# Peptides against a protein of PDB entry 5TUV, part 55

Target 1, 107 residues: chain A of PDB entry 5TUV
Amino acid sequence: KEVIDRLRYLKAEIEDLELKERELDQQKLWLQQSIKNVMDDSINNRFSYVTHEDICNCFNGDTLLAIQAPSGTQLEVPIPEMGQNGQKKYQINLKSHSGPIHVLLIN
Target 2, 107 residues: chain B of PDB entry 5TUV
Amino acid sequence: AQECQNLEVERQRRLERIKQKQSQLQELILQQIAFKNLVQRNRHAEQQASRPPPPNSVIHLPFIIVNTSKKTVIDCSISNDKFEYLFNFDNTFEIHDDIEVLKRMGM

## One batch from the design tools (peptide; made by RFdiffusion4, then SolubleMPNN)

Design b2_p14_1_s1 (from b2_p14_1, 6 letters changed)
Fold by OpenDDE base, seed 2:
Structure b2_p14_1_s1 (fold): chain B 107 residues (1-107), chain C 107 residues (1-107), chain A 14 residues (1-14)
Amino acid sequence: as target 1 above (107 residues)
Amino acid sequence: as target 2 above (107 residues)
Amino acid sequence: KEEELLKELEEALK
């Protein structure tokens, strides 16, 4: 009897959790759509940038490269492997399909 | 008893998923707010300056930041159409996305 | 906290 009551309780709670999860999924969907709409807005797109100063304030003491690439650009960072010369190869591969890639040296 | 245990495990699993989804939703909200703040800042700045920034002085979203030592030698191979980039580093590097940058900027 | 953030989002998106 106690087990039966526990089972009923758990089943009811799981149903409530399922509803909550679906609610969160819907919220995420709406938010993602909202983000897309905001970013695709012509005015927002025009002003969607950071400055060299912004980047320098976030990072200091190192060489900073800013790589601006269109959405959907493929970024590949291979696991460092030993090269033919015995040195590890640290590499970044970028492939864009929708537009040019732009690189800026910040400092 | 076994059925109760199974349902309790399922309940816990669902609770964890909900927690994760809540966290992800919060991050998306913060991203949206940060983006809006960025746009507002830039609009205000350009209004005060009465001109847009020079094209090569800003980094338009989406972008990534590559951070490496000042001593790191960077070699870049670029395709003719600038759609493909190959970066070679002689040392380690860090990559930061635009979302992280906006966070560091305090947007 | 989530509700608060959602409210902030609503305000930010106005």
Scores: peptide ipSAE 0.141, ipTM 0.883, DockQ to the pose 0.015; fails the geometry check
Fold by OpenDDE base, seed 3:
Structure b2_p14_1_s1 (fold): chain B 107 residues (1-107), chain C 107 residues (1-107), chain A 14 residues (1-14)
Amino acid sequence: as target 1 above (107 residues)
Amino acid sequence: as target 2 above (107 residues)
Amino acid sequence: KEEELLKELEEALK
């Protein structure tokens, strides 16, 4: 009896959870579209930037590179492998399809 | 009994997925808020200055920040079409996206 | 409209 009751309860709960998950999925889609609309707005796009000072305030003590690339740019960071001279290779690969990539040295 | 156990596992799995989706939605909301705040800040700043910032003094979204030691040697190679970039580092580095930067800025 | 939507979502996620 207890097992049967538990089984029924679990089935009902799972059904409710499925509904909740679908709701969250829908909310995500709406929010993503909203974000896109906001970012694509001409006025917002004009003012969508940070300053060197902003970056410096976020990080300290290291060399900082800012890489600005168009949306959709491919970013690849290979797993470090041993180089020919016995040194590990640390790399970043960027490939843009829609425009130029800009690199700024912050400090 | 086995069916009950299977459903309990499924329930737990769904609960975890829902939790993850909720967190992702929260992050998206924060991103949108941060972006709006950034735009407002910049609009106000430019109004006060009565001019836009110098072109090379700002970093337009989307961007990434690469953080590495001051001792790190960085080499950059660019493809013929200027759309592909290869960065080589002789030491480890960290990558931070614009979303994280906005968070650190308190946007 | 968007601000209202965001507020609603924030409340729903609490």
Scores: peptide ipSAE 0.155, ipTM 0.886, DockQ to the pose 0.015; fails the geometry check
Fold by OpenDDE base, seed 4:
Formats: sequence, C-alpha cells, structure tokens
Structure b2_p14_1_s1 (fold): chain B 107 residues (1-107), chain C 107 residues (1-107), chain A 14 residues (1-14)
Amino acid sequence: as target 1 above (107 residues)
Amino acid sequence: as target 2 above (107 residues)
Amino acid sequence: KEEELLKELEEALK
C-alpha cells in the first residue's frame, strides 16, 4: 500500500542521509587538519600577511587598528555597561599565552 | 499515518543539518583557497621586489581588525610582558577577523 | 596532496 511504500522509502532515505552526514563530518575533520598543516608550513607562514593597503581597501571612513596575536589568544568583548560618569564602557580584553601581542594603527 | 509524518519531519531535519554542514565545509574550503592565494601573491611580490616588505608595513596572521569612528577615543593598557591588552573605547566598535578580511580582499 | 583533497571536497559538495 502507498503508506507502507512511503515508510520504506523514507526509512531508506534517512539511512542514506545518515551516511552522508558521517561523510561530511569526516571531510570536515580532514580539511581542518589540512588547513592546520598548510598554515604551519614554514614557507606559508613566512608569507601569511596582509599589507596596510590591503586593510585600507577593505574599510573606509573609520579608525582602524590591526591586532596581531598568536594563535590561541583569548578575546573578550564584555557587554557595555555604564561607567562612573554615565558613559557606556566599550572594551576589548586580550590575553595571550604564547607570545606578545602587536597593535598597529592603520589609518 | 503518524509514523510517516514523523519520518518526514526527521528527514527534513537531517536534510537541513546536512545543508548546514555542507555550507560550513564550503566556507572552510574557501578559507583555505584564500590563504593559499594570499601566500602565492606575497611570494610573487617579494620575488619581484627581491626583498621582503618592511616589518612594520605588514600584518601577520592571525590578526583582527578593529574599526571605530574617527571621533572615538581609544585607551590601551598593556601588561609588562605585553601578553595582556585592555582597550577602552568611548564609543562602539566593530571587530573583523582575518578570514573576513581575506574575503573582502577577494582572495 | 592538499590540492587533490580540495578538489575532491569541492566535487562532493556539488
């Protein structure tokens, strides 16, 4: 009957989808490892930079700060709260564990 | 039948999850391509110039970009070892990661 | 090889 046939079809399709999802999960893991390997390569690391011009071309009309920090650096942006003078406090907290942080004013 | 409806809902849920995973995987692929293109560009540029760029003229990955109004006052407190930074802004700001920057650069 | 993997993934996502 139509209902039975539909049930069989849906069950089979769901099984196929489960396999597909597992395949995607595996692909993600492999790609992530590949990305890490590529970025950790000494030659690639040497040339993994952007210029001031690159940044300026991406943004306009504002003050731009470039913050270069080692991988794993903790970034915290607390919810703005009122300060003592009634002004909202806008903050960025950075904590590095593996090396110094460098800040550049771009424009 | 109710069972058929339940399976159809489950099927749709799985399809959406797979779609999300496919999208995430595509983003990772694009990130990798962008990074490779960046490295290639820089290698070629340095070969043509026969020298690396000045150290303070480039921003090495990983980095973030903070953009805020030109009227925004920015204060920075730095730890002795330069491992911890506290930025205070008197107005709102935006943060962009290096991945987004590479996208904007058309890498 | 990285390039081969990327190609395989791109094809799989089509």
Scores: peptide ipSAE 0.173, ipTM 0.887, DockQ to the pose 0.016; fails the geometry check
Fold by OpenDDE base, seed 5:
Structure b2_p14_1_s1 (fold): chain B 107 residues (1-107), chain C 107 residues (1-107), chain A 14 residues (1-14)
Amino acid sequence: as target 1 above (107 residues)
Amino acid sequence: as target 2 above (107 residues)
Amino acid sequence: KEEELLKELEEALK
C-alpha cells in the first residue's frame, strides 16, 4: 500500500521534473538565439570591443596576447608532452575557417 | 521496493540536471547583460571623445586572452594555410575567453 | 622583449 503510493508519487514528480527540464532547455535555446541576434546587430557589433586598458586591468604582471578570431575558430591546446630535448611542449593550435586571425601583444 | 529506489535515484539525478541547467541559464543571462553593458559603455565613450578609438587599440569580440610569464618565450608560426596558427611556449600559459574578461571588467 | 615579440607577431600575421 505504502509502496504503491510512493511509486505513484515518484512517477508524478518525475513527470513534473521532465516538464521543468524541457522548459529550461527551451529557455536556453531562445536565450542563445537572442544573444546571437544582439551580437549580430550592426550597431552592437560596431561597439563590441574591449580596450588594451581593459585587458591590462584584468591581468597584471604577465605577457598578454589578445587573439581575435572569427566565430567557429578551432582552438586546440594539447596536453603538455616531452619534446625532443626533454622539455615539455606547451602549444596552442588555432584554425580559422571564415576569416583571418588577429593577434595583439598587450604588454 | 527496488522500483521505488530506482525512481528515487532517477528523481535525484533529474533534480541535479535541472540545477545545472538553471545555473547555465543564469550564466547566459549574465553574458548578455555584460555584452549590452559593454556596448553602452563604448557608445558613451565614443560620444564623449567624438571619435572612435584607434583601430589597434581595441580588441573586437570574439577573442581570447593568453597570459604567460614575461620570461616565457613565444614562437608563432603559420602552417598549412594562412588561417592556421601555431603558438609554442617554453613555459605554462593560461587562456581566458572574452566572457571571462567581461566578468573581470565588471560588466 | 615584448616589443620584439610584437614585431615577430606582426611579421607572422603579414
Scores: peptide ipSAE 0.017, ipTM 0.862, DockQ to the pose 0.006

Design b2_p14_1_s2 (from b2_p14_1, 7 letters changed)
Fold by OpenDDE base, seed 2:
Structure b2_p14_1_s2 (fold): chain B 107 residues (1-107), chain C 107 residues (1-107), chain A 14 residues (1-14)
Amino acid sequence: as target 1 above (107 residues)
Amino acid sequence: as target 2 above (107 residues)
Amino acid sequence: EEKKVVEELKKFEE
């Protein structure tokens, strides 16, 4: 009898959790859309940039490449495998579909 | 009973998923806030300077940062339309997205 | 020190 009661309780709780999960999924979608809308706003877009100083303050001691590409640009980083000459391949492949890619060297 | 145990496992799994989704939602909120703060900062800065920054002096979102050793040799191939890039490195590198950069900037 | 556009690029065919 205790087991039966526990079963009923668990089933009811799981149903509540299912509802909660769906709610969170919806909230995520809305927030993602909100972010997109904010970023696509003309005024916000005009000021959506970082400076050289910003980047330099975030990183030090290395060579920094800033790659600016349109949203939706395909980024591929293959697993470092041995090349034909026995050297590991450290590669980045970028494919844009909506605009040119811009690369900056930051020291 | 075994059925109770199964439901308890399911319950726990759902709870963990919910927790993860809540965390992800919080991150998205922070991302939106960071972006808004960035925009505000830049607007204020340009107002103070009474001019926009030079076009090639800033990195417009979205972007990524590639971080590699100063000794790393980088070879880059580009398509004619600049829509496709192939980077070859002779050593390892790190990639950081703009979201992480904004976090590091304290936005 | 100054931002530099990486123009040392090789052209390739898609």
Scores: peptide ipSAE 0.023, ipTM 0.870, DockQ to the pose 0.007
Fold by OpenDDE base, seed 1:
Structure b2_p14_1_s2 (fold): chain B 107 residues (1-107), chain C 107 residues (1-107), chain A 14 residues (1-14)
Amino acid sequence: as target 1 above (107 residues)
Amino acid sequence: as target 2 above (107 residues)
Amino acid sequence: EEKKVVEELKKFEE
């Protein structure tokens, strides 16, 4: 009797949790779409930038490169491997399909 | 008894997933707020300056920041249409996305 | 085309 009651309780709770999880999944989907819409808005897009000062305030003491590329640009950072000369290769590969890539030296 | 234990494990698994999804949802909300605040700031700044910023003084979203030592030698190979970039570093580097930058800016 | 990014980027900032 106690076991049966516990089973019924757990099954009911799991069903409620399933509903909650589906609700969260839907909310995430709509929020992602909302963010996309806000960012793609012509006015918002015009003002969607940061300044050199902004970047310098976030980082200090090093060389900073800002790389702006269209959404969907492929970014590859290979695992450093020894080159033929015995030196490790540290690389970044960028491939855009929808527009040019722009690079700025911040400091 | 064994069935109860199995359901309790499943319940706990679902609870953890829900918690993770709630956290991810909050992160998306913060991203949207940060972006809106950025746009508002820039609109106000341009109104005060009565002009847009110089074209090479700002970094448009989406972007990444590459951080490396000032002693690091950076070589770049660029395609003719600037759609493909290959960066070579003689030392380690860090990459930060625009979302992280906005967070550091306090947006 | 292989160039030092620092040298190339400085030209754009100036």
Scores: peptide ipSAE 0.023, ipTM 0.874, DockQ to the pose 0.006
Fold by OpenDDE base, seed 5:
Structure b2_p14_1_s2 (fold): chain B 107 residues (1-107), chain C 107 residues (1-107), chain A 14 residues (1-14)
Amino acid sequence: as target 1 above (107 residues)
Amino acid sequence: as target 2 above (107 residues)
Amino acid sequence: EEKKVVEELKKFEE
């Protein structure tokens, strides 16, 4: 019947899609590792920086905090809630486990 | 049949996931390219200047940028080891990762 | 505008 044929077709297609998705997952993992290797290279690491000018050119008219932290640093931005004073709380919590955090103020 | 409908929904879901994964993969490729371009730029700049940039004039990856109004009051608490930072803002702010910054820089 | 290292802030105890 038509329904049976459709079921067979759909099952076969889904199987093909599963293979494709697994392929993409593997490619992603490989690329992520590649990026890590490139960034961890001693020469590349030496030159892996931006300047104050770079940041200023990207953002105008604001107070800018540049926060450099080791990989794996935890960043928490709580949902703004009403504080005791009737004002919403806007917060950023940073926790590093592998080194100090460095903060620059750029006006 | 209900089974046929279920499989069709599943097929569509997988197709959308594949599309999303393909997009994410492209973003990773762009990230790697941007990083390599950044390194190349900095190497060239230092060669031209015949010196590295001053230590406090650059921001090493990984980093984030927090931007807020110049009128925003920022209160910060720092742990003794500088492993933990707590920021309080009296107004809204935006966070941008280094990947976005590199994009804005045209890397 | 002035660029400063924002490490000259209050410390807290853990």
Scores: peptide ipSAE 0.022, ipTM 0.871, DockQ to the pose 0.007
Fold by OpenDDE base, seed 4:
Structure b2_p14_1_s2 (fold): chain B 107 residues (1-107), chain C 107 residues (1-107), chain A 14 residues (1-14)
Amino acid sequence: as target 1 above (107 residues)
Amino acid sequence: as target 2 above (107 residues)
Amino acid sequence: EEKKVVEELKKFEE
């Protein structure tokens, strides 16, 4: 009786959790679309920027590059390999399909 | 019983997935809030200044920040079609997305 | 502090 009751309880709880998980999945999709819509709005897009000061306040002591590229730009960072000169290769590969990439030296 | 143990494992697995999804949802909410706050800040700033910022003084979203040592040598190669960029570093670097920057800015 | 656009170093074939 105790085992049977426990089984029933667990099964019922799992069903509730399945419903909750599906609810969260739908909420995520909705919110992702909402964010996209907000960012694609012409007015919001006009004001969707940070300043050099903003970046400098976030980072210190190193060389900072800002790379601005269109949405959907592919970013690849290959695993460092040893080069011919015995130096590891540290690389960033960018592929844009919809517009130019802009690179700024911040400091 | 073994069946109870199996269901308890399944329950725990689902609870962990739900927790992860809840966390992801919260991050998305924060992203949207941060973006809206950024837009609001910039709109207000431009209204106060009665002009937009200089074109090269701002970094438009989406962007990434590359952080590396001041001693790091950086080479930039661009494809003929201007859509592909290759950055070579002689040392390690860090990449930070715009979402992280907005978080650091306190947006 | 100097703020610059990073210049193209070289071109390559895809």
Scores: peptide ipSAE 0.022, ipTM 0.870, DockQ to the pose 0.006; fails the geometry check

Design b2_p14_1_s3 (from b2_p14_1, 6 letters changed)
Fold by OpenDDE base, seed 3:
Structure b2_p14_1_s3 (fold): chain B 107 residues (1-107), chain C 107 residues (1-107), chain A 14 residues (1-14)
Amino acid sequence: as target 1 above (107 residues)
Amino acid sequence: as target 2 above (107 residues)
Amino acid sequence: EEEELLKQLEEFEK
């Protein structure tokens, strides 16, 4: 029966897709570990920075703040809500657990 | 017939998910390349200058960039240990991570 | 000023 054959085909294909997805998941994990190793290297860490010029070249005109914080720092941007004074609240909440946060005014 | 249709929907969902994972993997590869290029650039630059840049002239990874209008008033509350920051803006802002910055830099 | 900041931080930490 055509339907039965189609069902068998689809089931087999889905199984193959599951294998492919698992392969991709594994590749992602390995790559993430590789990136971590590269970033954690002492020499690479020493040179893992950008300059004010770099930032200015990426953005135009507006006020630019650079916020440097340790990995794992929590970043929260609440949905803007109307404040008590009728002004919308635009906020950034930062919480670091492993070190201080540093803020730089770029321009 | 209905089961066949259900499996076809599932198949399509898995295909889309695989496509997304492939894209994410490619992005991770590009991130690693960009980081390595950044490190190489900085090492070469410091070798040419025969000194590291001043501490406050560079932004160490990881960081974020906050972009807002020059007219935006920014209020910042900082904890005594500088582990917690609350930024209040009287207008909208944009946030860009270091990965995006490296992309914009052409790394 | 410090008291105001502490108040803000207290609210932030909630």
Scores: peptide ipSAE 0.025, ipTM 0.862, DockQ to the pose 0.007
Fold by OpenDDE base, seed 5:
Structure b2_p14_1_s3 (fold): chain B 107 residues (1-107), chain C 107 residues (1-107), chain A 14 residues (1-14)
Amino acid sequence: as target 1 above (107 residues)
Amino acid sequence: as target 2 above (107 residues)
Amino acid sequence: EEEELLKQLEEFEK
């Protein structure tokens, strides 16, 4: 009946959507690899930087830390919890495995 | 019957997921474009200046920006090899990815 | 050496 026909239609549509989703997944992977390749290019890498002015223009009136670290550096921001003095702890933990971390204070 | 309704819900879920993936793909494209524009800008700037930027005046990708109040006290503990950093803040802070910075720069 | 470094890191994370 109509219900059976609707079921068939929905199943067919879902199958098409699955194919579309797989296509998007592949495109994402490809693009991610493309970005990596572009960034790893020697010429591009040489010019892959921003200036202090760039950062200052993006953020006003604050203390800014620019933290440059190798790809794969682990960044952990714990949920603020009460410290020993009853003060909330605001922390950033960085762990690099492939090179040193560089910190620049801006403003 | 109920199966039809279940498939309709699934269909809608898949459609939304596809939409999200399409958006993510667009963001990746924009990231690549932004990076290329950054490289182009820097190449042009160095050509005009006939010199590279001074050392420590630029932040090389990848990086993050930590933004906090000027009143925030920041304590930093660093490993001897500079591979691990622990930052303690007495107040809240914001973290911004280099991707976001490039967006704010209009790249 | 490495042990000392690990100890320092442990103290950071303590």
Scores: peptide ipSAE 0.020, ipTM 0.862, DockQ to the pose 0.007
Fold by OpenDDE base, seed 4:
Structure b2_p14_1_s3 (fold): chain B 107 residues (1-107), chain C 107 residues (1-107), chain A 14 residues (1-14)
Amino acid sequence: as target 1 above (107 residues)
Amino acid sequence: as target 2 above (107 residues)
Amino acid sequence: EEEELLKQLEEFEK
């Protein structure tokens, strides 16, 4: 019957979708590894930077800080809470494990 | 049939996940392309200038950009081990990663 | 000031 045929079709399609999803998962893993390899290359690493002009062209009107930290640095932005003086606490917490953090004022 | 309806729901869920994964994969590809373009741009620029840029004129990846009002007071504190950094703001701020910056740069 | 900083860092480490 039509219902049985539809069930068969849906089951077959779901199996195909499962295969497709696994394929995409593998592609993602390979691409992530590729990106890592490209970024870790000594020549690419030497030229992996932006200029102050680049940043200024991307943002305008506000104070801009650039925070350069080693890969793997932990970034935490706590939920704003009231401080002792009644002022909300707006914070950025950074923890580096492999090197120094450099802060630049752009504008 | 109820089974047919259940399978159709499952099918749709899987299709949506696949679509999301395809989008994520495309973003990774764009990230890789943007990075490669950045490296090429910088290599070419340094070749033309016959020198590297001044050390304090560039921001090396990985980095983040923090933008806030010009009226915002920013305090930076460093831990004794110099691996932990605390930034305090008296007002709200925005954080942008290097990937977003490269996108805005048109890389 | 130092005590306040230490307190903040302690909270950060938790």
Scores: peptide ipSAE 0.023, ipTM 0.862, DockQ to the pose 0.008
Fold by OpenDDE base, seed 1:
Formats: structure tokens, sequence, C-alpha cells
Structure b2_p14_1_s3 (fold): chain B 107 residues (1-107), chain C 107 residues (1-107), chain A 14 residues (1-14)
């Protein structure tokens, strides 16, 4: 009897958890759409930037490059490998399909 | 008994997934808030200055920040249409996304 | 798609 009761309880709880998980999934979708709408708004887009000062305040003492590229731009950072000349290769590869890439030296 | 154990494992699995999804939702909410705060800040700043910031003085979202030593030599190759970039470094570097920058800014 | 992109980048690196 105890085992049967436990089984019934667990099954009922799992059903409730399934409903909760579906609710969270739906909330995530709506939130993602909301974020997209906010960022794509013309006014918000106009003011969606940071300054050199902002970046400098976040980092110290190093060379800082800011790379601005359209959404969907492909970023590839290969695992460093030994080059033909015996030097390790440290690379960043960028490919955009929807617009130009802009690079700024911050520091 | 074995069925109870199996369901208990399943219950725990679902609980962990729900917890993870809740955390992800919270992160998305924070991102949206940070973005809205950024926009509000910039709107206010431009109103006070009575002008937009000069070109090349700001970095528009989305962007990434590359951080490397001041001693690092950076070579950049760019396509004619600026859709493709290749960066070569003679030493290690770090990459930070715009979300992390906004967090560091306290947005 | 990713493989094709990598090939293009390799060509770009030449």
Amino acid sequence: as target 1 above (107 residues)
Amino acid sequence: as target 2 above (107 residues)
Amino acid sequence: EEEELLKQLEEFEK
C-alpha cells in the first residue's frame, strides 16, 4: 500500500512539474521576443551604444579592440595550433552576411 | 519499489531542469533591464549635450571586446566589402561580449 | 554551412 501510494504521488508530482516546465518554456519564448522587439525599435536602436570611456572603465592596462558587427555574424576562434614556422597561431575570424564590420582601437 | 526509484530519479531530473530554466529566465530579464537602462542613459546624455556623439566615439551593439597585452602584435586582414575580418595575434587574448560589458558597467 | 564558411575563411587567409 505504501509503495502504491508513493507511486501515485510521484506520478502526480511529475505531471505538475511537466506543466511548470512548459510554462517556463513559453515564458522564455515570449521574453526573447520581447527583447528582440525592444532592441529592434528604431529609437532604442539609435541609443544602443557604449562609449570609449565605458569600455576603459571596464578594463585596465591592455590593448582593447571593439568589434561591432551585425547580428548573425559568425565568430570563429580556433584552438591555437603550431604554425608552419613553429609559431602558435592565435586568430579571430569574422564573417558577416548582413552588413559591414567595424573595428575600433579603444586603448 | 524499482518503479518508485525510477520516478524519483525522473522527478529530480525535472526539478533540476526547472531550476536551470528559471536561472536562464532571470538572466534574460537582467539583460533586458540593462539594455533599457543603457538607452535611457544615452538619451539623457545626448539631451544634455544637445548633440549626438561623434562618429567612431561610440560602439553600437552588438559588439565584442578583444583584450590583449600591450605587447601583443595584432595583424588584421579585411575584405573589400568589410564583411570578412581576419585577426592574427602573436600572443593570447580574451574576448568579452556586450552583455558582459553592460554588466561591468552596472547597467 | 559552417564547413563552407571555414573553407571561405581559409581561402581568405591565403
Scores: peptide ipSAE 0.018, ipTM 0.865, DockQ to the pose 0.009

